# Ledger of designs, part 84: peptides against a protein of PDB entry 2MBZ

Target 1, 143 residues: chain A of PDB entry 2MBZ
Amino acid sequence: GINLTPEEKFEVFGDFDPDQYEEEVRERWGNTDAYRQSKEKTASYTKEDWQRIQDEADELTRRFVALMDAGEPADSEGAMDAAEDHRQGIARNHYDCGYEMHTCLGEMYVSDERFTRNIDAAKPGLAAYMRDAILANAVRHTP

## One batch from the design tools (peptide; made by RFdiffusion4, then SolubleMPNN)

Design b2_p22_3_s4
Fold by OpenDDE base, seed 5:
Structure b2_p22_3_s4 (fold): chain B 143 residues (1-143), chain A 22 residues (1-22)
Amino acid sequence: as target 1 above (143 residues)
Amino acid sequence: AEAERRALRRSAAALAFAAYAL
């Protein structure tokens, strides 16, 4: 699990405790390369590392919301660039994330209601917008 | 990729992974 004190966890994640899903994650993904890479990378993360990751996620959320509010299509250059930054952030912080993996994640955002509800808390339809941007970004990078 | 996406639809996603990705 995340090696932070309860106080530190609250400061970084608020009322959301990622460790409550540790068993489910292990059961579903424990034998994947992504899981192993994530466990290895995050094992050494400090509070400051986790805070940075949260800040990056929040910034990306704001960026997508701003694109939606501006009426930019999900396949616009701006939206696709945001999706690319999202992909690269996952690769840097957690596990190798190619375009195929990224599209699978995007589909999960709209297929699992827990993800959809969490993402759409920022703006209704955000999960679908992100999924579409992720797909568009993958397409433009596929020869 | 499509087969994996279908598998994901039938599996309850762990939000811990979302906390990582988002």
Scores: peptide ipSAE 0.078, ipTM 0.721, DockQ to the pose 0.074; fails the geometry check
Fold by OpenDDE base, seed 1:
Structure b2_p22_3_s4 (fold): chain B 143 residues (1-143), chain A 22 residues (1-22)
Amino acid sequence: as target 1 above (143 residues)
Amino acid sequence: AEAERRALRRSAAALAFAAYAL
């Protein structure tokens, strides 16, 4: 799991403990390259690394919410750019994330109610908006 | 692929958190 003390975990993630899902993730994804890459990369992460990752995620959330509030469609340049940054963030911090993988993740955001609930905590419909932006971004990058 | 999407949508939170969700 995440190599932080309970206090450090609380400082970074609040009441949410990502490690509570480790067993389920291992059971479903443990044999994938993505899982192995993520475990390898994150094994050396410090509290500061995890905080940076959380900050990046929060920034992207704010960007998507702002786009929605502005009435920008999910296939706008702004929304697709945010989706691209999301993809690149995953690739940088966790595992290789191509456009097909990213679209699969987007579909998960709307198909798994746990993801939907957590994402939509920031704004109702955010998960669907992100999914649509992810798809649009993938399309524009597959000429 | 749809089969791949179905597999991924059953993913849990650790990699999901890595995917900026859960």
Scores: peptide ipSAE 0.092, ipTM 0.725, DockQ to the pose 0.071; fails the geometry check
Fold by OpenDDE base, seed 3:
Structure b2_p22_3_s4 (fold): chain B 143 residues (1-143), chain A 22 residues (1-22)
Amino acid sequence: as target 1 above (143 residues)
Amino acid sequence: AEAERRALRRSAAALAFAAYAL
């Protein structure tokens, strides 16, 4: 799993335990290239690396919430740019994430209730908004 | 607020681990 001590994990993730999903992830995606890449890349991550990743995710979440609060549609330049940054963040930190893969992730955010609840904890409807922005961003980059 | 901070942290952690996990 995540190469951190229990204390470091608590400092980064708080009361949220990401390891609770490790077994399910392995069962569902353990044979994919993405899984292999993620395991290889994250094996050397320090507490500071994981904290940076969490900070980036926090910032992106706030950015999407701000877009929704401003009434920007999910296919606006701002929303699509946020989706692009999300895709690039995955590619930088975890595994190669093309537009098709990103679209699949977006669909999972609205199809798996656990993801929906976790995402919508920041703002109701955020998962659907992100999915729509991800799709719009993929479309504009695959003309 | 503290509740809002916790909600954002949980959301970020879920998103980060989703990316980690696939």
Scores: peptide ipSAE 0.076, ipTM 0.682, DockQ to the pose 0.673
Fold by OpenDDE base, seed 2:
Structure b2_p22_3_s4 (fold): chain B 143 residues (1-143), chain A 22 residues (1-22)
Amino acid sequence: as target 1 above (143 residues)
Amino acid sequence: AEAERRALRRSAAALAFAAYAL
């Protein structure tokens, strides 16, 4: 799991403990290449690494919220670019993430109520907006 | 607002989890 002290985890993730899902993740996806890549890559991550990842996620969240607030459609250039940055962030920090996989992640955001609840805490409908942007970005890159 | 910051952190953590967990 994430090799941070409870205090460090709190500082980085707040009340969210990613390790609470480790067993479920292993059960559902433990035999995938993505899981293996992520476990290998993140095994060496420091608190600073995780904090950077969270900072990137925070920025992306704010960016999507701003797009929604501005009334930009999820298939706008801005929203699709944000989705692309999200995909690239996953690829950089966790595992190779192609457009198909990214689309699947987007679907999970709206199909798994736990993700929907957590994402929409920032703004109602954010999960659906992200999913739509992810899909649009995938489509434009795989015509 | 404090609540908004917490909400963003929770959403960011969820996104991180999604990326980590696939």
Scores: peptide ipSAE 0.081, ipTM 0.684, DockQ to the pose 0.670; fails the geometry check

Design b2_p22_4_s1
Fold by OpenDDE base, seed 2:
Structure b2_p22_4_s1 (fold): chain B 143 residues (1-143), chain A 22 residues (1-22)
Amino acid sequence: as target 1 above (143 residues)
Amino acid sequence: MEEERRRRRAAGALAFASWGLA
């Protein structure tokens, strides 16, 4: 799991404890390359590393919300660019994330109620908007 | 404070999503 004290976890993640999902993640995806990559990469992460990751996530959330508020379609360049940055962020911080994998993640955001509720806490419909942007971004980068 | 809490919840969801594999 995340090698932070309870106090540090609270400072970085607030009331959200990612370790509460450790068992489920291990049971469902523990035999995948992505899981192994993530465990290996994040094992050395400091509080500062996790904080940086959260800051990046916050930025992406703000970008998507701003795009939605501006009425930009999910297949706009702005939305697709935000989706691309999201994909690259996953690749940089966790595991290799191609467009196919990213599309699957996007679908999970709208099909798993836990993800939908958590994401939409920032803005109703954000999960669906992200999913659509992810799909559009994948299409434009697929020959 | 509410906005910050919303962002943290969303960020947490994104962090968890990065672990999620489909």
Scores: peptide ipSAE 0.088, ipTM 0.732, DockQ to the pose 0.607
Fold by OpenDDE base, seed 1:
Structure b2_p22_4_s1 (fold): chain B 143 residues (1-143), chain A 22 residues (1-22)
Amino acid sequence: as target 1 above (143 residues)
Amino acid sequence: MEEERRRRRAAGALAFASWGLA
């Protein structure tokens, strides 16, 4: 799992404990290249690395919320750019994330109530907005 | 503080949602 002390985990993630899903993740995706890549990359992560990842996620959340508050559609350049940055962040920090994979993740955000609840904690409807932006971004990058 | 906590929860979902960690 994440190689941090309980205190460090709390400092970075607060009440969120990603390790609580370790068994489910292994059961669902343990035989995929993505899982293997994620385990390999994150094995060397320091507290500072995890904090950076959290900060990046916070920034993206703020961007999406700001776009929604401004009334920008999910297929706007701003929303699609935020979705692209989200995809690239996954690719840098976890595993190779193509547009098809990203679209699948977007669908999961609205189909799994746990994801929806956690994402929408920032703003109701954020998960759906992200899903739509992810799809739009994938479409515009499809040759 | 409430906004920061809410953002952190959402950020956690964004950071780890690629694996259903939410």
Scores: peptide ipSAE 0.081, ipTM 0.723, DockQ to the pose 0.503
Fold by OpenDDE base, seed 4:
Structure b2_p22_4_s1 (fold): chain B 143 residues (1-143), chain A 22 residues (1-22)
Amino acid sequence: as target 1 above (143 residues)
Amino acid sequence: MEEERRRRRAAGALAFASWGLA
């Protein structure tokens, strides 16, 4: 779980508690390298670290929304660059995230209603847009 | 509140990256 006090968790995440999914995550992903890496990395994270990650997520969301509002295709350079930054952010903060893993995550964003609903809270269709951008970015980086 | 919604969205994105769950 996240190593923050209840007060700190509230300050960073508000009414959303990621730890509510800990058991399900362990059940589904507990035997993966990604899970082990994430647990290892995040174990030392401070409140400031979590806040930074939240800020990065917000910024990325704003970028994707702006691209959608501008009518940029999901396979545009701008959208693919945003997807690349998303992938790199995962790699820095949580676990090694190659392009194949990233495409799997993108597919999950549209196939799991919980992800779709949460992502689309920023803008309807954002999850699908992100999935498509992630796929396009992976394709351009795959020989 | 908009600020709370923002936090929820960011936390959700974090969950996506961290654990593959929203």
Scores: peptide ipSAE 0.078, ipTM 0.724, DockQ to the pose 0.376
Fold by OpenDDE base, seed 3:
Structure b2_p22_4_s1 (fold): chain B 143 residues (1-143), chain A 22 residues (1-22)
Amino acid sequence: as target 1 above (143 residues)
Amino acid sequence: MEEERRRRRAAGALAFASWGLA
């Protein structure tokens, strides 16, 4: 799991417990390159690294929410740029994430109710908006 | 506050989605 003390985990993740999903993730994805790469990268992460990752995720959430509040379409330049930053963040922090992989993740956000509920905690419909933005971004980068 | 908790949960969910899955 995440190499942090219980205190550090609480400071970074608060009420969210990533370890509650570790078994399922291993069962579903443990034989993938993405899983292995993520485990290798994150094995050395400090509290500060995890906090940075959380801050980046929070920033993206705020950006998407702001776009939705402004009425910007999910295929707007702003939404697609946010999706691109999301993709790059995954690639930087966890595993190589191409556009096809990213679209698969986006689809998971709307097809797995657990992800939908967690994401939509910030704003109802956010998961669907992100999925659509991710897809649009993938399309524009795959002429 | 409640807003902070919501943001942390959302951020954590996004981070985990990217962390563990392909």
Scores: peptide ipSAE 0.079, ipTM 0.731, DockQ to the pose 0.682

Design b2_p22_4_s2
Fold by OpenDDE base, seed 5:
Structure b2_p22_4_s2 (fold): chain B 143 residues (1-143), chain A 22 residues (1-22)
Amino acid sequence: as target 1 above (143 residues)
Amino acid sequence: REEERRLRRSAGALAYAARGLA
């Protein structure tokens, strides 16, 4: 799992512990290339690395919320650019993430109520907005 | 800082999603 002390883990993730899902992740995706890539990359991550990842996620969340508050459509340039940055962030930090994979992740955000609840904690409807932006971004890059 | 906590939970969910399929 994440090789941080309990104190460091709390500082980075708060009361959310991603290691709570370690067994489920291994059971569902343990034989995928994505899983292997993620394990290899994150094995050397320090507290500072994980903090950067969380900071990036926080910034992206705020960015999407701001777009929603401004009434920007999920297929606007701004929303699609945010989705693209999200995709690239996954690619840098975890595993190769093409547009098809990204679309599948977006669908999971709205189909798995655990993700929906956690994402929408920032703003109701955020998961759906992100899914729509991810799809729009994928479409514009794969005409 | 309640909003910050909500954002942190959202960030955690995003991180899990990124790790979850990998």
Scores: peptide ipSAE 0.068, ipTM 0.685, DockQ to the pose 0.671
Fold by OpenDDE base, seed 4:
Structure b2_p22_4_s2 (fold): chain B 143 residues (1-143), chain A 22 residues (1-22)
Amino acid sequence: as target 1 above (143 residues)
Amino acid sequence: REEERRLRRSAGALAYAARGLA
C-alpha cells in the first residue's frame, strides 16, 4: 500500500483512498508483472513523489479536457500526444506500459464503471475520449 | 479539484486490470 500517514494521504489524494482497492487488485492481479513492478517501484515513494504523480495526472486531465472543449478529435496530434504522455507517465511511475497494455487500460476506462465514473467526473465522455486517443496513439506507433 | 483527483486514480490502484482484459 501507499506508505503515507492518513493525513498525508488526505493531502495528496483528498477524499479518495487508493488503498481501498488494494485487496481487490491483489486478488485479481497480484501475480502479474505490472503489480509486482508497481509494488516495488512505489515502495520507496515519498509524499513528494506521490504529489508529483498526482500533479502530472491533473495536468494531463486538464490537457484532455481542453482538447475536448476545443473540439479536437481524439485522433488529433494533440490528443495522441496527450495519450503518449499518459502512457509514459504510467511507465515511469508504476509499471512497464507498452502500447498494448495502454490500449487495455483505455478499454478498462470505458468498461469498468468505477473508472468511467471517476474519469468522467472531470468531464462527461472523457473516459471514452481518452480510450480513443490511446488507441489512436498506439496505432500511429505500430510499425 | 476533486474532479481531477478522480481522474488520477485511473493509473493507480485498479490499473493492474489491464492484463485481465488481454
Scores: peptide ipSAE 0.066, ipTM 0.713, DockQ to the pose 0.232; fails the geometry check
Fold by OpenDDE base, seed 2:
Structure b2_p22_4_s2 (fold): chain B 143 residues (1-143), chain A 22 residues (1-22)
Amino acid sequence: as target 1 above (143 residues)
Amino acid sequence: REEERRLRRSAGALAYAARGLA
């Protein structure tokens, strides 16, 4: 799990504890390369590393919200660029994330109510907007 | 302040997906 004290976890993740899903993640995806890569990379992460990752995620969330507020379509260059940054961030911090994998993650954001609820806490419809942007970005980068 | 908490929860959800989901 995440090598942080409960207090540090609260500082970084607030009232959300990602380790509450550790068992489910292991059961569902524990035999995948992505899981192994993530476990290996994050095993050495410090509080500062996790905080950086959360800051990046916060910035991305704000970007998507701003795009939605501006009325930019999810298949706009701005939205697709944000989706690309999201994909690259996953690749840097967790596991290799190609466009196919990214599309699957986007679909999960709207098909798993837990993700939808958590994401849409920032703005209603954000999960669907992200999914659509992720898909559009994947399409434009696929021959 | 409340918006920050919402964003943090959203970021946490994204991190959850990014950490081990495939």
Scores: peptide ipSAE 0.066, ipTM 0.691, DockQ to the pose 0.683
Fold by OpenDDE base, seed 1:
Structure b2_p22_4_s2 (fold): chain B 143 residues (1-143), chain A 22 residues (1-22)
Amino acid sequence: as target 1 above (143 residues)
Amino acid sequence: REEERRLRRSAGALAYAARGLA
């Protein structure tokens, strides 16, 4: 799991403990390349690394929320660019994330109520908006 | 569709990580 002390985890994630899903993640995806890559990359992460990742995620969330508030469609350049940054962030921090993988993640955001609830905590409908933006971004980058 | 399911399973594990859920 995350190699941080309970105090460090609280500093970065607050009351949310990512490790609560470790067993389920291992059970469902433990034999995938993505899982292996994530474990290998994150094994050396410091508190500062995790904080950076959290900050990046929060910033991206704010961008999507701002786009929604502005009435920008999910297939706008702004929304698709945010989706692209999301994809690249996953690739940089966790595992190789192509457009197919990204679209699958987007679909999970709306099909798994736990993800939906977590994402929509920032704004109702955000998960669906992200999914649509992810799909649009994948389409524009697919020949 | 089977490939998609495989990707979703992989993506799910990754999604938890990407969302600080791993």
Scores: peptide ipSAE 0.085, ipTM 0.727, DockQ to the pose 0.061; fails the geometry check

Design b2_p22_4_s4
Fold by OpenDDE base, seed 4:
Structure b2_p22_4_s4 (fold): chain B 143 residues (1-143), chain A 22 residues (1-22)
Amino acid sequence: as target 1 above (143 residues)
Amino acid sequence: EEERRRRRRAAGALAFASYGLS
């Protein structure tokens, strides 16, 4: 769980309430190292930390959207770099995120309709674009 | 307003996708 007051959670996350998914996350990921690492790492996070994470996410979203709007292929250097930054962001803030894990996450973005809907709220097709960029980035780093 | 909410939801989903949060 996130150690923030309801007000702080609202300020940081707005309409997105991560607490509503806690049980499902535990059910799906509870036995993974990623879950454990995330719990340990985020346990000390302050409101400012969470805000920073959200800001980084916003920036990344804008970056991907801009790439799409520019017509850059998902396997372009720009898109792959954005995917790499996404991976590194996960690694810094949550858990060790290798390229295989990253590709799995990317696949989840398009296979879980809730992820797809939420991500595509920024731009239709964004989830698929991210998945493709993530895959391309993984490939170039694991030849 | 709707656009703001949509962007926020997307950002939140992106951020917490690292937890497997849908």
Scores: peptide ipSAE 0.117, ipTM 0.733, DockQ to the pose 0.546; fails the geometry check
Fold by OpenDDE base, seed 3:
Structure b2_p22_4_s4 (fold): chain B 143 residues (1-143), chain A 22 residues (1-22)
Amino acid sequence: as target 1 above (143 residues)
Amino acid sequence: EEERRRRRRAAGALAFASYGLS
């Protein structure tokens, strides 16, 4: 799925191997427009593109962790703004991501234990915090 | 700090997997 050499994949993703999830991604998403759009869009991505995407994700992780450390509620303006940037990042890099889709992703972060564990590796409770921020952001944008 | 960066990157990469990437 990712058009990179093994060396490039290691440079970008390090110890994480995204290919290990290829089968499950196809199983869960293979029949969706989002999957097809993502496959088509990312087919031409270079190592630099993937590195940029990783950098954006890391920045958002840092933002959410900082908000949590500061005691900011997940429905604060800062948390909702971070959630909005998360949504826009998905839309920009992978597939059209409306607020309903985003809330579904947020629910997955807390309902799929594997996602929860991996997200919370950055900070315990991060997945739940992100989910709550995503929901709050969706609500404020769909009055 | 290196371990923290590694954890954050792994979490981000997992999030990308949910985007239908393969």
Scores: peptide ipSAE 0.105, ipTM 0.735, DockQ to the pose 0.411; fails the geometry check
Fold by OpenDDE base, seed 5:
Structure b2_p22_4_s4 (fold): chain B 143 residues (1-143), chain A 22 residues (1-22)
Amino acid sequence: as target 1 above (143 residues)
Amino acid sequence: EEERRRRRRAAGALAFASYGLS
């Protein structure tokens, strides 16, 4: 789990409590290499590390929203590059994230209403846009 | 603006929670 104090957790995540999902994450992912890697990497993370991760996520969200507002297709170079940065961010901070895994995550964003609702809080349709960009990025990197 | 920021943080945190962070 996250080794921050309750106060630090609130400062980083606000009203969202990531520990609410600890049991579900363990049940769904507990036997995967991804889970193991994530637990190992994040075990030493400080408040500053978590804040950096959240800042990166916020920046990526703003980037996707800007692309949507500009009318850029989800399979545009800009959208695919944003998706690639998203994939690489997961790889750096959590676990090895190949293009197939990334595509599966993108699909989860639109198939799990909890993800859809929270992602679309930034902009309606953002989850679907991200999913499409993730898929397009995976396709362009698959020979 | 603060509410919007909170929602963005929550969206990011939720996305990462699925990665086995908790």
Scores: peptide ipSAE 0.106, ipTM 0.735, DockQ to the pose 0.410
Fold by OpenDDE base, seed 1:
Structure b2_p22_4_s4 (fold): chain B 143 residues (1-143), chain A 22 residues (1-22)
Amino acid sequence: as target 1 above (143 residues)
Amino acid sequence: EEERRRRRRAAGALAFASYGLS
C-alpha cells in the first residue's frame, strides 16, 4: 500500500483512494514480477514522489484528451508518443513495462468496466483511444 | 474545476489501478 497518512493521501489524491484496489491487485497480479517490483519501488516513495507521479499522470491524461479533441488518430505520431511516455512512466515509477505488457494493460482498460469507467471520467472513449495508441506504439517499436 | 477533477480522477486510476499499485 501507499505509506501516506490519511491527510497526505487526501492532499495528493483527493477523493480517489488507490488503496481501494489493494485486494484486486493482489488477486490479479500478486504472483507477478510487476507486483513485486512495484512494492519494492514504491515502499520508499514520499508524498512528493506520489505528487510527482500524479502530476505526470494528469499531464498524460490532458495530452490524450487534447489529441482526441483535435481529431488526431490513435495511431498518429502524437498519440503514439503519448503512449510511449505512458509506458516509460510505468517503467520508471513502478515496474518493467515492455511493449507486450503495455498492450496487455491497454486491453484491460477496455475489457474491465471498472477501468473503462475510471479512465473515461476524463473523456468518453479515452480508454479505447489509449488502448489503440498503446497498440500502435507497440507495433511501430516491434517490427 | 469539474473538468480538472475528472481528469485527475482518471489519471489516478491510470497511475494506481492500471499499474497494479496498492
Scores: peptide ipSAE 0.114, ipTM 0.741, DockQ to the pose 0.555

Design b2_p22_5_s2
Fold by OpenDDE base, seed 3:
Structure b2_p22_5_s2 (fold): chain B 143 residues (1-143), chain A 22 residues (1-22)
Amino acid sequence: as target 1 above (143 residues)
Amino acid sequence: AEEERRRRRSAGALAFLGRAFV
C-alpha cells in the first residue's frame, strides 16, 4: 500500500511495517470513500512525505502531552485548537475529514484497545484526552 | 528519543485502521 522501496520504508518506519495491517484495514474500511481517497492520495507519496506526516504527528502528540501536563482541560481553547490541527492534518494528508468523521475517529481511539494502548504509550490517558478535545472542537465549530 | 520514535511508528502504523495517522 505504501509506495516506498524496502529501504525507504525502513528509513521511515524502522523495524515496524505498517503494511502488516493492510488486510485488516481493507476488511474494516475498504468500502468507504475515505479509504479510497487515502489510497489514491498517498499512492504518490515519497519518503519525505511520509516523514513529514510522522513529524506532524509527533509535534501534535507533544502538544497534547504538554497540555495535559499543564492541567489544561480537554475542552480548553488550547486543546480544541490542537484537535482542530489534528483534523486538518488528516484532511491534508489522507482524506476529507469533517467534524463528524473526526468525532468517530476520536471514539475509536478509546474503544479500540490497540489504539488506546499505542496512543497512551506517549502518556497514560492521552487517547481519552484527545477524544474529549476532538468532541469539544467539533461542538464549537458546529453551533 | 529513539524510544519515543519507536512508539510513534507503532502508533502510526496502527492508525491506518482509522485510515489516517494519529
Scores: peptide ipSAE 0.147, ipTM 0.758, DockQ to the pose 0.365; fails the geometry check
Fold by OpenDDE base, seed 5:
Structure b2_p22_5_s2 (fold): chain B 143 residues (1-143), chain A 22 residues (1-22)
Amino acid sequence: as target 1 above (143 residues)
Amino acid sequence: AEEERRRRRSAGALAFLGRAFV
């Protein structure tokens, strides 16, 4: 699990308890490379590391929302660049994330109601917009 | 291929859990 005190967990994640999903994650993905890499990388993360990750996620969300509000297509350079930064963030903090993996994650954002609901809390349709931007970014990087 | 894709999509829960499951 996440090596933080209950107080630190509350400060970083609020009412969300990531450890609540530890069993589900282990059961579904415990034998994957992504799981192993994530466990290895995050094992030493401090409160500051987790806070940084949350801040990066929030910033990315705001960036996508701003693009949508500006009427930028999901396959615009701005949207694709945001998708690329998202991919790189996953790669740095959690596990190797190539373009195919990223596309799969984007599809999950619109196919898993838990992801869709949480993402769209920032703006209706954001999950679909992100999925489309992720796909477009993958396409432009695939010869 | 689809089974592998399904497993990969599900692996997204390992990243940005705070934004994914709040």
Scores: peptide ipSAE 0.139, ipTM 0.762, DockQ to the pose 0.062
Fold by OpenDDE base, seed 4:
Structure b2_p22_5_s2 (fold): chain B 143 residues (1-143), chain A 22 residues (1-22)
Amino acid sequence: as target 1 above (143 residues)
Amino acid sequence: AEEERRRRRSAGALAFLGRAFV
């Protein structure tokens, strides 16, 4: 779990409580390398670390929204670069995230309604746009 | 096929915890 006080968790995550998903995550992915890596990395995270991660996520969200608003295709250079930064952010903060893993995550964003709702809170269709950008970025890096 | 489905599901839950961050 996240080693923060209830107050710190509220300050960083607000209405989103990651602890409510801990049991489900452990049940579904507890035996994966990604889960182990994430647990190991995040075990030492401070409130400031978690806040940084949230800030990075928010910035990336704004970047994707801006691309959509500009009418840039999901397979544009800008969208693919945003997807690459997304992948690298996951790799730095949580677990090794290759292009195949990233594509799987993108598919989950549109297939799991909970993800879709959370992502599309920023802009309707954002989850699908991200999925498409993630796929395009993966394709260009795996010729 | 089962491994692919497991990877998709595994990536999803971690990504969800991560989605607060990703």
Scores: peptide ipSAE 0.166, ipTM 0.754, DockQ to the pose 0.073; fails the geometry check
Fold by OpenDDE base, seed 2:
Structure b2_p22_5_s2 (fold): chain B 143 residues (1-143), chain A 22 residues (1-22)
Amino acid sequence: as target 1 above (143 residues)
Amino acid sequence: AEEERRRRRSAGALAFLGRAFV
């Protein structure tokens, strides 16, 4: 789990409680390498580490929203670069994230309505845009 | 708007945390 006090969790995540998903995550992905890597890596994270991760996620969200607002297609260089940064961010902070894994995550963003609602809270259609950018980025990096 | 900023930040945080555990 996240090694923060309730007060620290509130400061970093606000009303979102990641612990509410712990059981489901363990049940669905507890036997995966990604889960193991994430648990091992995040076990030592401080409040400042989690805050940095949230800041990075917020920045990425802003980038995608800006791309959408500018009318850039999801397979544009800008959108694919944002998708690549997203992939690399996952790799740095949580678990090895190759292009296949990334595309699977992208598909989850549009197939799991909970993810869709959460993502689209920033902008309607953002989840689909991210998924498409992720796919495009994966294609351009696959020989 | 402040609410829009909050919503975007929250959405980003939620989405990223979801990714963190998958």
Scores: peptide ipSAE 0.133, ipTM 0.737, DockQ to the pose 0.397

